# Ledger of designs, part 95: peptides against a protein of PDB entry 3VA4

Target 1, 107 residues: chain A of PDB entry 3VA4
Amino acid sequence: EPIGQLRLFSGTHGPERDFPLYLGKNVVGRSPDCSVALPFPSISKQHAVIEISAWNKAPILQDCGSLNGTQIVKPPRVLPPGVSHRLRDQELILFADFPCQYHRLDV

## One batch from the design tools (peptide; made by RFdiffusion4, then SolubleMPNN)

Design b2_p22_8_s3 (from b2_p22_8, 13 letters changed)
Fold by OpenDDE base, seed 4:
Structure b2_p22_8_s3 (fold): chain B 107 residues (1-107), chain A 22 residues (1-22)
Amino acid sequence: as target 1 above (107 residues)
Amino acid sequence: SEAEREALEAARRAEFLAELAR
């Protein structure tokens, strides 16, 4: 079962969508085979990765050298490629210009 | 929601900056 959730807020692209996150690597990208598939031109084929380990349920977010970047909303920060960022519950994230929110599931 | 509003505002800023970079 999923350990976390990534919510893509609604926008010009369409309605809100929720993506389950599991143990291991959850790739965020435009490619349809990504765990979190965001089929939008501004998203890189492999944009970022959210990794969740068995030892620590707090996910680690890394940008994969995306063209349009990955940002943390509060406090505002652009994530350098390959640098680990520990996600907090309810954290707001931008993949390119797409606003998302991470939610830790109670399991 | 407040979270969504905050995220959307950040997204708009990101779009603006990206546009300026082109």
Scores: peptide ipSAE 0.412, ipTM 0.838, DockQ to the pose 0.039
Fold by OpenDDE base, seed 3:
Structure b2_p22_8_s3 (fold): chain B 107 residues (1-107), chain A 22 residues (1-22)
Amino acid sequence: as target 1 above (107 residues)
Amino acid sequence: SEAEREALEAARRAEFLAELAR
């Protein structure tokens, strides 16, 4: 069962999509092999990673050296590549210009 | 930025819908 969820908000690309997140590394990227596959040109093939070590621990988000970056919306922050960011529940994230939200699920 | 505003607006919409669902 999923431990978390990444919601891609609706936009010009189409409707809202929810991606389940599991224990371990959940790769976000344009590659169809990614756990969170965002098939958009502005997303890097391996854009970022959300690592969940346990259901009761905050996930770690890292940008993987993406071309168009990974940002936290509130407070605004550009994530340097490879630097760990501890995700809060309901955290708003930009992968390139795609707004997403992390949500912790009950397990 | 426009993207940030869009994200915030989306979040607000979600919250509004959640309130209506209570």
Scores: peptide ipSAE 0.132, ipTM 0.680, DockQ to the pose 0.022
Fold by OpenDDE base, seed 1:
Structure b2_p22_8_s3 (fold): chain B 107 residues (1-107), chain A 22 residues (1-22)
Amino acid sequence: as target 1 above (107 residues)
Amino acid sequence: SEAEREALEAARRAEFLAELAR
């Protein structure tokens, strides 16, 4: 059962897509093997990770040393590689220049 | 949506920051 959701907003790349997030590590990247597969050239194969703990359902976001970065939108901030960022519900994220939103599911 | 608009605007503004982070 998914604990959260990552929404990729619509854009020139295509329509909106929703990705379920589960307990453990949810890898974001261009590789099709990623939990959140973003098949775009500006996304690194292993771009970032969203980790959700059983004890704390608030996800921890970390950039994995991506080429084009992972950023929080409000306030704007580039996440240093490997630094943990606790995601808030409805938080807006940029993977490279792709806008996404985290949504906590009520389960 | 409002959130989408805000995110898209932020993406454009953040391009410079993203490049510097490389």
Scores: peptide ipSAE 0.156, ipTM 0.715, DockQ to the pose 0.045
Fold by OpenDDE base, seed 5:
Structure b2_p22_8_s3 (fold): chain B 107 residues (1-107), chain A 22 residues (1-22)
Amino acid sequence: as target 1 above (107 residues)
Amino acid sequence: SEAEREALEAARRAEFLAELAR
């Protein structure tokens, strides 16, 4: 069962999409093998990772040295590659220019 | 439901904020 969700908001690329997040490493990237597959040219093949160690702990977001970066929206912050960022519920994230939101599921 | 309506409204606000940060 998923314990989190990553929502990709609608835009010029198309409609909104929701991705389930599980215990362990959830890779975000352009590669179709990624848990969160974002098939867009500006997204790196292995762009970022959301690691969930336990259901009662905040997930950790980490940029994987992506070309176009990973950013937190509020407060604005560019995430340096390999630096751990603890995600808050309803956190707004930019992968390149693509706006997303993390949501903790009640399980 | 009320919960769904609140969630929808929150998502719309979040999307707006995300657009401003692009």
Scores: peptide ipSAE 0.046, ipTM 0.656, DockQ to the pose 0.022

Design b2_p22_8_s4 (from b2_p22_8, 16 letters changed)
Fold by OpenDDE base, seed 2:
Structure b2_p22_8_s4 (fold): chain B 107 residues (1-107), chain A 22 residues (1-22)
Amino acid sequence: as target 1 above (107 residues)
Amino acid sequence: SEAERDRLEEERRRRFLEELRE
């Protein structure tokens, strides 16, 4: 049962997609092995990771040394590789130039 | 409620997309 969701907004790449997030590490990347697979050239094979340690704790987002970066939209911030960022509900994220939104699901 | 949350999410999305398009 997913406890979070990452929404990829629609764009030139195609329609909106929702990715379930589970306890543990949810890897965001171009590799098809990623739990959040974003099969786009500007996304690194392993771009970032969203780690959820508990249902009642905010997930931790880390950039994995991606080529085109991971950014928080508000306030604007480029995430340095490996630095933990606590995700807030409904937080807007840019993986490269792909806008996404995290939201917590009720368990 | 869940419905309210969904509506708020949609509004946030709308505003965000509009902002990105500017």
Scores: peptide ipSAE 0.161, ipTM 0.662, DockQ to the pose 0.021
Fold by OpenDDE base, seed 1:
Structure b2_p22_8_s4 (fold): chain B 107 residues (1-107), chain A 22 residues (1-22)
Amino acid sequence: as target 1 above (107 residues)
Amino acid sequence: SEAERDRLEEERRRRFLEELRE
């Protein structure tokens, strides 16, 4: 049962993609076994993690020491590696230069 | 409704993409 969704906006890389987010760790990265697989050179193999706990369904985003970083768009903020950021519904995120949006599902 | 949510999401996406292009 997905708890959230991460939308990768369409761009030069291709069409829009929606990734379901589940309880536990949802790894964002270039590796194909990532929950949110972004097979692009500028994305680190393990770029970031979105963790959703059973007791707190508000996701925690952490950059994993990625090469090209993880940023919140509004207000602009670069996430230091390993520092927890609570995701708000509809929050806009940049993984490297790829814009994404988190959406909390009604479940 | 789901249709309305989809429209709102599309609108936000469009605005965001326009902002990123500037």
Scores: peptide ipSAE 0.163, ipTM 0.670, DockQ to the pose 0.021
Fold by OpenDDE base, seed 5:
Structure b2_p22_8_s4 (fold): chain B 107 residues (1-107), chain A 22 residues (1-22)
Amino acid sequence: as target 1 above (107 residues)
Amino acid sequence: SEAERDRLEEERRRRFLEELRE
């Protein structure tokens, strides 16, 4: 059962896509075996990770040393590699140039 | 090219791992 969701907004790549997030590590990357597979050239094979330790705890986002970076939109901040960022509900994230939004699921 | 991108990512990953050890 998914604990959260990562929404990839629609763009030149195609329509909006929603990725379920589960307990544990949800790897974001270009590699097809990633939990959140973003098959785009500007995304690193292993770009970032969203770790959810419990349903009642904020997920932790870390950039994995990606080539084109991971950013928080409000307030604007580039995440240094390996630095933990606690995700807020409805948080807007840029993986490289791809805007995404995290939201918590209540099921 | 994809090969070039892979090399760049490998290099970035190497630096990342080095930073983690500091």
Scores: peptide ipSAE 0.271, ipTM 0.765, DockQ to the pose 0.766
Fold by OpenDDE base, seed 4:
Structure b2_p22_8_s4 (fold): chain B 107 residues (1-107), chain A 22 residues (1-22)
Amino acid sequence: as target 1 above (107 residues)
Amino acid sequence: SEAERDRLEEERRRRFLEELRE
C-alpha cells in the first residue's frame, strides 16, 4: 500500500505521471529498475532516493551523486549528494530539469 | 552520447562514494 506519491508535472516530455511511494527506499532514476523511473537523458541512472520509514512517514530525500542535481524549489536549495532532506507535504522538487511534487497520502 | 553520459555519471558516483567513506 502506497503511503506517498511523487507527481511528475506535464511538460515537453509528455503528460503528467504519478508514482506511488512505499515504505523503504524509492529510487529515482533513468534506470527502468527504479521505483520512480524517469527515462530521460538528463536524469542519472540512479539519481536520488526517497526513503520512508514506518515510524516516521515523512520521507527523506537524498541525491545519489547525480550528474544534473536535485533541488528543492521553495525555498530554493540545491541538495548536496548524500545529505538528507526531510520532505514536507506538497513539496516541489527538481530532478535535473524535471519538476515534481511530493504528496502525502491519507492511509 | 549515452556512453559518454554513463561514463560521466559513473565518475561522479565514484567521487560521491569516496566522500561518504571519509
Scores: peptide ipSAE 0.248, ipTM 0.752, DockQ to the pose 0.890

## One batch from the design tools (peptide; made by RFdiffusion4, then SolubleMPNN)

Design b2_p23_3_s1 (from b2_p23_3, 17 letters changed)
Fold by OpenDDE base, seed 5:
Structure b2_p23_3_s1 (fold): chain B 107 residues (1-107), chain A 23 residues (1-23)
Amino acid sequence: as target 1 above (107 residues)
Amino acid sequence: MEEERRRREREEEALRLAREEEE
């Protein structure tokens, strides 16, 4: 029962990938144990976390002290480690150099 | 300055990709 989705846009790494997001903590990282596993060397093992407390609340994105950072695209903003950012629907995010987009699902 | 340039390029790429997927 995913309530959100994180889309990794297509690129040199390959085709588009869609990751379901659930209630609780959805870890983004290179580790295969992550909810959003991005197996790329520029992604930290534990890069960021998307926490969803309720279906009707905006998810919170937090960088976990990643090496190559997490950035909001519009308006441009580099996220300081551990600082909460409320995701808007269709929010564009850079994890290192990888462009992604958050999408809210209606369930 | 180089890092800032690279950041802008990544931002522009992300915006372009997003527009293409939404159309």
Scores: peptide ipSAE 0.231, ipTM 0.758, DockQ to the pose 0.046
Fold by OpenDDE base, seed 2:
Structure b2_p23_3_s1 (fold): chain B 107 residues (1-107), chain A 23 residues (1-23)
Amino acid sequence: as target 1 above (107 residues)
Amino acid sequence: MEEERRRREREEEALRLAREEEE
């Protein structure tokens, strides 16, 4: 069962999409093989990773050296490649310029 | 400065979207 979810807000790309997040590494990227597949040219093939070690621990977000970056919205922070960021529930994330939101699922 | 402005605009948009989705 998924223990988290990444929401991609609706936009010019289309409607909202929700991606389940599981224990382990959830790769965010343009590649269709990614757990969170964002098939947009501004997204790197492997853009970022959300690693969840346990259901009761905050996920770790890392940018994978993406071209257009990964940013936390509030407070604003551009994530340096490979640097761990603990995701808070309801945290807003920009992958390139695509607004997303992480939320924890109750299990 | 333009990049900073654009970043802020994206942030504000994301915040608006988030509020709309949660209300």
Scores: peptide ipSAE 0.207, ipTM 0.740, DockQ to the pose 0.045
Fold by OpenDDE base, seed 1:
Structure b2_p23_3_s1 (fold): chain B 107 residues (1-107), chain A 23 residues (1-23)
Amino acid sequence: as target 1 above (107 residues)
Amino acid sequence: MEEERRRREREEEALRLAREEEE
């Protein structure tokens, strides 16, 4: 069962999409094998990873050395590759130029 | 400076989108 959700906001790419997040590593990337598959040219094949170690712990977001980067929106912060960032509930994230939002699910 | 401007614009857009989802 999903522990969290990553929302991709609607845009020129299409409608909003919601991706369930599970315990373990949830890879964000252009590759269709990714847990969060974002099939867009500006997204790296393996762009980032959201790791959830437990249902009661904040997920860890890491950029995987993506070309166009991963950024926290508020407060603004570009994530250096491989540096862990603990996600807050309802945190806004930019994968390249795609705005997303993480939120925790009630489980 | 252009990249920074673009980043800020994306940030503002994300914030607007988030607010719209809450309304």
Scores: peptide ipSAE 0.197, ipTM 0.730, DockQ to the pose 0.045
Fold by OpenDDE base, seed 3:
Structure b2_p23_3_s1 (fold): chain B 107 residues (1-107), chain A 23 residues (1-23)
Amino acid sequence: as target 1 above (107 residues)
Amino acid sequence: MEEERRRREREEEALRLAREEEE
């Protein structure tokens, strides 16, 4: 069962989409093989990764050297490639121009 | 300067969207 969720907010691309997150590596990218598939040209094939090692530990977000970057909204921060960022519940993330929100599921 | 402005605008939009989804 999923341990977390990544919400893609609605926009010009279409309605809101919710992606389940599981234990291990959840790849975010344009490639259809990604766990979080964002089929948009501004998203890199392998853009970022959300790694969940355990249900009781904060997920780790890393940018994979994407072209248009990964940013935390509050407090504002551009993530350098390969640098680990611990995700907080309800944290807002920008993958390129796409606003998303991570939240932990109650399981 | 323009890139920084565009980044701020995207951040503000994300915050607005988040508030609207929680209401």
Scores: peptide ipSAE 0.160, ipTM 0.701, DockQ to the pose 0.046

Design b2_p23_3_s2 (from b2_p23_3, 17 letters changed)
Fold by OpenDDE base, seed 3:
Structure b2_p23_3_s2 (fold): chain B 107 residues (1-107), chain A 23 residues (1-23)
Amino acid sequence: as target 1 above (107 residues)
Amino acid sequence: AAAEAERQRRLAESEALARAEEE
């Protein structure tokens, strides 16, 4: 069962979408094989990864050398490729220009 | 839930735009 959730906010691309996050590596990218598939041109095929080691540990977000970057919204921070960022619950993330939010699930 | 989601979206977009303007 999912331990976390990544919410893609609604926008010009369409309605809101919620992606379940599981233990291990959850790849975010344009490729349909990604756990979090964002089929948008500005998203790299393998854009970023959210790795969850345990339900009681903060997920680690890493940009995978994406073309248009991964950013934390507040406080603002551009993530250098391969650098680990510990996600806080409710944290807002930009993959390219797509705003998302991480949610810890309590299931 | 919907209201909060929209609030968060607006916050994210607003801050993203603000940063873009600074760049």
Scores: peptide ipSAE 0.076, ipTM 0.656, DockQ to the pose 0.034
Fold by OpenDDE base, seed 1:
Structure b2_p23_3_s2 (fold): chain B 107 residues (1-107), chain A 23 residues (1-23)
Amino acid sequence: as target 1 above (107 residues)
Amino acid sequence: AAAEAERQRRLAESEALARAEEE
């Protein structure tokens, strides 16, 4: 069962999309094998990872050395590659220039 | 929330932070 959800907001790329997040590593990237597949040229093949532990269930976001970066919207900052960021419910994230939002699911 | 994300996206674009990957 999904522990969380990553929502890609609608934009010039197309409509809104929701991606389920599970325990373990959820890879965000352009590659179709990614849990969160964002098939856009500005997204790295393996762009970032959201890791969710069973005992904590707090999602940890890390940039994987992406070309165009991973950013937190409020307060705005670019995540250095490999540095852990604990996601809060409803937190807004930019993967490259694509706005997304994390949502915790009640299970 | 979505509006704030959009503002940040526009900022990123204006700063040329996004570029298509060649690999």
Scores: peptide ipSAE 0.125, ipTM 0.685, DockQ to the pose 0.080
Fold by OpenDDE base, seed 5:
Structure b2_p23_3_s2 (fold): chain B 107 residues (1-107), chain A 23 residues (1-23)
Amino acid sequence: as target 1 above (107 residues)
Amino acid sequence: AAAEAERQRRLAESEALARAEEE
């Protein structure tokens, strides 16, 4: 059962998609082996990681040295590679130029 | 290229905020 969700908003790439997030490392990237597979050229094969250590703890987002970056939308902040960012519920994230939203599931 | 990337970023942020308000 997923503990969180990452929503990719609809855009020129296509319709909205929801990705389940589980305990441990949820890799975001272009590689089809990623937990959150975003098959777009501007996304790095291993772009970022969302690590969930426990159901009652905020996930940690880290950029993995992506080419086009990982950003928090509000307030605007570019995440330096490897620097931990604690995700808040409903937080808006840009992977490259793809807008996403983290949602904590009540399980 | 960098200037265009910044433009695209700003557009994506604006769109994300707009869509989030609708959710």
Scores: peptide ipSAE 0.021, ipTM 0.549, DockQ to the pose 0.048
Fold by OpenDDE base, seed 4:
Structure b2_p23_3_s2 (fold): chain B 107 residues (1-107), chain A 23 residues (1-23)
Amino acid sequence: as target 1 above (107 residues)
Amino acid sequence: AAAEAERQRRLAESEALARAEEE
């Protein structure tokens, strides 16, 4: 049962896509084995990680030293590699230049 | 170019915000 969802907004890459997020580490990256697979050249093979704990339903986002970075949109903030960011519901995120949104599921 | 990348980022942010507000 997914705990959250990461929405990739529609764009030049194609239509909107929704990725389920589960307990544990949800890796965001270009590699097809990533739980959030973003098959785009500007995305690092292992770009970022969204970790969700059973005792803390609010996900922790960390950049994994990606080439093109991970940013919070509002308020704007570039995430230094390995620094934890606690995601809020409806948080807007840029992986490289790909806009995404975290949504907490009611489960 | 860093300047171009920044402009593209801002555009992506603006588009994301607009779409998010429509939900």
Scores: peptide ipSAE 0.073, ipTM 0.631, DockQ to the pose 0.047; fails the geometry check

Design b2_p23_3_s3 (from b2_p23_3, 15 letters changed)
Fold by OpenDDE base, seed 4:
Structure b2_p23_3_s3 (fold): chain B 107 residues (1-107), chain A 23 residues (1-23)
Amino acid sequence: as target 1 above (107 residues)
Amino acid sequence: SAALREREERRRRLEEEARAEEE
């Protein structure tokens, strides 16, 4: 069962999309085999990772050395590559210039 | 730099858009 969701907001790229997040590593990237596949040129093949553990269901977000970066919106912060950021429910994230939102599921 | 300012302005706009779509 999914433990969370990552919402990609609608934009010039198209409509809103929701991606389920599971225990373990959820890779965000342009590669089609990513858990969160964002098939956009500005997204790195392996852009970031959202890791969820069984004992700590709050996801840990890390940028994987992406070209165009990963940013937290509130408070505004660019994530240095490999630095762990604990996601809060409803947190807004920019992968490159794509606005997303993390949603914790009650399972 | 001008490039940095442009990037920051774009980011700000995207953040505002994201907040608007959150509601």
Scores: peptide ipSAE 0.023, ipTM 0.553, DockQ to the pose 0.053
Fold by OpenDDE base, seed 2:
Structure b2_p23_3_s3 (fold): chain B 107 residues (1-107), chain A 23 residues (1-23)
Amino acid sequence: as target 1 above (107 residues)
Amino acid sequence: SAALREREERRRRLEEEARAEEE
């Protein structure tokens, strides 16, 4: 069962998409094998990872050394590669130029 | 630089859009 959700907001790329997040590593990337597959050229094949160690713990977001970066929107900051960032519920994230939002699911 | 400013402005717009979508 999904413990979280990553929302990709609608844009020029298409409609809004919601990606379920599970326990363990949820890879965000251009590769279709990624848990969160963002098939866009500006997204690295393995762009970032959202790791959920437990349902009652904040997920950890790490950039994987992506070309175009991973940013927290509020307050704005670029995530250094490999540095753990604890996601807050409803946190807004930019993967490259793609605005996303993490949502914790009640399970 | 102009390029940097443009990127920052783009980021700002994306942030504003994201916030608007959140609300």
Scores: peptide ipSAE 0.023, ipTM 0.530, DockQ to the pose 0.052
Fold by OpenDDE base, seed 5:
Structure b2_p23_3_s3 (fold): chain B 107 residues (1-107), chain A 23 residues (1-23)
Amino acid sequence: as target 1 above (107 residues)
Amino acid sequence: SAALREREERRRRLEEEARAEEE
Protein backbone atom coordinates (compact mmCIF):
# COMPACT_ATOMS: atom_id res chain seq x y z
CA GLU B 1 0.00 0.00 0.00
CA PRO B 2 1.14 3.57 -0.58
CA ILE B 3 2.63 5.40 2.38
CA GLY B 4 2.88 8.80 0.77
CA GLN B 5 1.82 10.81 -2.22
CA LEU B 6 3.52 13.21 -4.57
CA ARG B 7 1.15 15.70 -6.16
CA LEU B 8 2.09 17.39 -9.41
CA PHE B 9 0.16 20.65 -9.55
CA SER B 10 -1.75 21.64 -12.66
CA GLY B 11 -0.03 23.82 -15.22
CA THR B 12 0.66 24.32 -18.90
CA HIS B 13 1.57 20.63 -19.07
CA GLY B 14 -1.94 19.58 -18.06
CA PRO B 15 -4.09 18.77 -15.04
CA GLU B 16 -3.01 17.84 -11.54
CA ARG B 17 -1.68 14.30 -11.06
CA ASP B 18 -1.11 12.30 -7.89
CA PHE B 19 1.60 9.66 -7.63
CA PRO B 20 1.62 7.04 -4.87
CA LEU B 21 4.84 6.57 -2.92
CA TYR B 22 5.83 3.20 -1.46
CA LEU B 23 8.45 1.72 0.82
CA GLY B 24 11.88 1.79 -0.78
CA LYS B 25 13.10 3.98 -3.59
CA ASN B 26 10.61 6.01 -5.59
CA VAL B 27 12.47 7.39 -8.59
CA VAL B 28 11.30 10.69 -10.05
CA GLY B 29 12.18 11.08 -13.69
CA ARG B 30 11.31 11.29 -17.36
CA SER B 31 11.82 7.57 -17.96
CA PRO B 32 8.53 5.68 -18.15
CA ASP B 33 9.77 3.06 -15.67
CA CYS B 34 10.11 5.65 -12.89
CA SER B 35 7.75 5.41 -9.92
CA VAL B 36 6.97 9.07 -10.49
CA ALA B 37 7.09 9.37 -14.25
CA LEU B 38 7.19 12.99 -15.41
CA PRO B 39 7.37 12.76 -19.21
CA PHE B 40 8.70 16.26 -19.78
CA PRO B 41 11.87 17.29 -21.63
CA SER B 42 13.22 19.40 -18.74
CA ILE B 43 13.07 16.41 -16.37
CA SER B 44 16.10 14.12 -16.33
CA LYS B 45 15.58 10.42 -17.10
CA GLN B 46 16.44 9.77 -13.47
CA HIS B 47 15.98 13.15 -11.84
CA ALA B 48 15.59 12.48 -8.12
CA VAL B 49 14.69 9.77 -5.63
CA ILE B 50 12.31 9.72 -2.69
CA GLU B 51 13.32 6.93 -0.33
CA ILE B 52 10.93 5.74 2.35
CA SER B 53 12.56 3.43 4.88
CA ALA B 54 9.55 3.02 7.18
CA TRP B 55 5.94 4.13 7.44
CA ASN B 56 6.67 6.21 10.54
CA LYS B 57 9.76 7.98 9.19
CA ALA B 58 10.05 11.02 6.98
CA PRO B 59 11.00 10.26 3.38
CA ILE B 60 14.45 11.22 2.15
CA LEU B 61 14.66 13.24 -1.05
CA GLN B 62 17.86 13.30 -3.10
CA ASP B 63 18.62 14.90 -6.42
CA CYS B 64 20.36 12.42 -8.73
CA GLY B 65 22.50 14.97 -10.55
CA SER B 66 19.63 16.26 -12.63
CA LEU B 67 20.25 18.79 -15.36
CA ASN B 68 17.67 21.31 -14.17
CA GLY B 69 17.84 20.63 -10.44
CA THR B 70 15.62 19.95 -7.49
CA GLN B 71 14.57 22.71 -5.11
CA ILE B 72 12.70 23.07 -1.86
CA VAL B 73 10.35 26.03 -1.99
CA LYS B 74 9.96 27.07 1.65
CA PRO B 75 12.45 27.92 2.85
CA PRO B 76 14.12 28.18 -0.56
CA ARG B 77 16.89 25.65 -1.04
CA VAL B 78 18.58 24.08 -4.04
CA LEU B 79 19.44 20.46 -3.27
CA PRO B 80 23.02 19.52 -4.15
CA PRO B 81 23.20 16.13 -5.89
CA GLY B 82 23.20 13.19 -3.50
CA VAL B 83 22.54 15.26 -0.39
CA SER B 84 19.76 13.87 1.78
CA HIS B 85 16.78 16.07 2.55
CA ARG B 86 14.10 14.88 4.97
CA LEU B 87 10.71 15.70 3.54
CA ARG B 88 8.18 17.38 5.79
CA ASP B 89 4.49 16.73 5.32
CA GLN B 90 3.00 19.14 2.78
CA GLU B 91 6.46 20.19 1.61
CA LEU B 92 6.59 21.96 -1.74
CA ILE B 93 9.22 20.82 -4.23
CA LEU B 94 10.36 21.95 -7.65
CA PHE B 95 11.65 19.29 -10.04
CA ALA B 96 13.10 21.51 -12.71
CA ASP B 97 10.24 24.02 -13.04
CA PHE B 98 7.47 21.57 -12.11
CA PRO B 99 5.84 22.29 -8.75
CA CYS B 100 5.01 19.31 -6.58
CA GLN B 101 3.88 18.64 -3.04
CA TYR B 102 4.66 15.71 -0.77
CA HIS B 103 1.80 14.41 1.37
CA ARG B 104 2.00 11.76 4.05
CA LEU B 105 -0.90 9.31 3.88
CA ASP B 106 -2.73 8.08 6.96
CA VAL B 107 -2.11 4.35 6.73
CA SER A 1 18.60 32.87 -18.22
CA ALA A 2 14.97 32.64 -19.29
CA ALA A 3 14.72 29.15 -17.77
CA LEU A 4 16.03 30.39 -14.44
CA ARG A 5 13.63 33.34 -14.41
CA GLU A 6 10.69 31.06 -15.16
CA ARG A 7 11.72 28.73 -12.34
CA GLU A 8 12.04 31.59 -9.88
CA GLU A 9 8.64 32.95 -10.87
CA ARG A 10 7.10 29.51 -10.32
CA ARG A 11 8.88 29.21 -6.97
CA ARG A 12 7.54 32.60 -5.93
CA ARG A 13 3.98 31.58 -6.83
CA LEU A 14 4.34 28.37 -4.82
CA GLU A 15 5.62 30.28 -1.82
CA GLU A 16 2.60 32.56 -2.07
CA GLU A 17 0.30 29.53 -2.22
CA ALA A 18 2.07 27.94 0.74
CA ARG A 19 1.61 31.12 2.78
CA ALA A 20 -2.05 31.29 1.83
CA GLU A 21 -2.58 27.69 2.97
CA GLU A 22 -1.01 28.50 6.34
CA GLU A 23 -3.23 31.60 6.87
Scores: peptide ipSAE 0.024, ipTM 0.535, DockQ to the pose 0.038
Fold by OpenDDE base, seed 1:
Structure b2_p23_3_s3 (fold): chain B 107 residues (1-107), chain A 23 residues (1-23)
Amino acid sequence: as target 1 above (107 residues)
Amino acid sequence: SAALREREERRRRLEEEARAEEE
């Protein structure tokens, strides 16, 4: 069962989508084998990674050197490649120009 | 530069959009 969720908000690309997050590395990217597959040209094949080490620990988000970047919305912060960001529940994230939200699941 | 200003404006719009989605 998933420990977290990444929600891709609805937009011009289509309806809202929810991606389950599990222990270990959850890769965000355009490649179809990514845990969070975002099949959009502006998303890098391997764009970012959300790593969950334990159910009771905040996930770590890292940009993987994406072309169009990863940023936190509130407060605004562009994530340099490889720099760890500890995700808070309900945190808003931009992968390129796609707004997403991390949600911790109560398991 | 104009390019930098354009990038910053784009970022601002995206952040505002994301906040609107949260509400």
Scores: peptide ipSAE 0.021, ipTM 0.508, DockQ to the pose 0.054

Design b2_p23_3_s4 (from b2_p23_3, 15 letters changed)
Fold by OpenDDE base, seed 2:
Structure b2_p23_3_s4 (fold): chain B 107 residues (1-107), chain A 23 residues (1-23)
Amino acid sequence: as target 1 above (107 residues)
Amino acid sequence: SAAEEERQRRLELARAEAEAEEE
């Protein structure tokens, strides 16, 4: 079962979408094979990864050297490629210019 | 550059949208 959730907020691209996050690596990218598939041109095929090592540990977000970057919204920060960022519950993330939110699930 | 400024504007809008959705 999912340990977390990544919400893609609604926008001009379409309605809100919620992606389940599981233990292990959850790849965010344009490729349809990604756990979090964001089929948008500005998203890299393999854009970022959210790694969840345990249910009681904060997920680790890493940019995978994406073209348009991965950013934390509050406070604003561009994530350097390959640098681990520990996600907080309800943290807001930009993949390129797509606003998303991480949510920890109660499991 | 103009392209960079446009990207920054989009990012700012995305941040504002995220804040609005959070409320």
Scores: peptide ipSAE 0.057, ipTM 0.585, DockQ to the pose 0.053
Fold by OpenDDE base, seed 1:
Structure b2_p23_3_s4 (fold): chain B 107 residues (1-107), chain A 23 residues (1-23)
Amino acid sequence: as target 1 above (107 residues)
Amino acid sequence: SAAEEERQRRLELARAEAEAEEE
């Protein structure tokens, strides 16, 4: 069962979508095989990874050397490739220019 | 609705921050 959720807010691309996050590595990218598949040209094939080691630990977000970057909204921060960022519940993330929100599920 | 307003607020914030990072 999912431990977390990544919400892609609605926009010109379409309606809001929720992606379940599981224990282990959840790859975010344009490739259809990604756990979080964002089929948009500005998203890299393998854009970022959200790794969840345990249900009671904050997920780790890493950019995978994406073209258009991964950013935290508050405080504003561009994530250097391969650098671990601990996600907080309800944290807002930009994958390229797509606003998303991480949500911890009450399992 | 309140939910839509909150969404819009978050999106505007995200957009503003993204623009700031590009400067």
Scores: peptide ipSAE 0.069, ipTM 0.584, DockQ to the pose 0.036
Fold by OpenDDE base, seed 5:
Structure b2_p23_3_s4 (fold): chain B 107 residues (1-107), chain A 23 residues (1-23)
Amino acid sequence: as target 1 above (107 residues)
Amino acid sequence: SAAEEERQRRLELARAEAEAEEE
């Protein structure tokens, strides 16, 4: 049933991890009950949200007022809190210092 | 500040790592 996937690239923190994304709100944060749980001190408890309203629509990424920010890598852009950003397939995202990639699943 | 500069360096490194991982 996942509509998309968020990949956390490997790094000093450890190996690559893939998180399924579903219809509705997928919260990214340090809290263990987040859909995308990133258990790192630099990640806010509720850092950002990826909302998928339909399988045929681009997901919307919003920063939730995180301490260390959410950024798009290419082209470089810091996301102001609460401002909607439509995710492109294969888009690269920084949550704090952690590089991630969104991609749409073939459903 | 020193803390901000360190954060910026880490972000630049993270971007470089992400781009390298894409290849």
Scores: peptide ipSAE 0.061, ipTM 0.591, DockQ to the pose 0.054
Fold by OpenDDE base, seed 4:
Structure b2_p23_3_s4 (fold): chain B 107 residues (1-107), chain A 23 residues (1-23)
Amino acid sequence: as target 1 above (107 residues)
Amino acid sequence: SAAEEERQRRLELARAEAEAEEE
């Protein structure tokens, strides 16, 4: 069962998409093998990782040294590569220029 | 550079769109 969700908002790329997040590492990237596959040129093959542990259901977001970066929207913050950021429910994220939102599921 | 400015404009737009979608 998914314990979180990452929403990709609708835009010029197409309609909204929801990605389930599970325990362990959920890789965000352009590669189709990623848990959160964002098949866009501005997204790195392995762009970022959202890690969720059993003892702490709050996800940890890390940029993986992406070309176009990972940012938190409020307050605006660019994530340095490898630096852990604990995601809050409903937090807004930019992977490159793609706006997303994390949603904690009540499981 | 012009390329960086363009990127920043896109990011600002994306941020605004995300905030609007949350409301």
Scores: peptide ipSAE 0.062, ipTM 0.592, DockQ to the pose 0.054

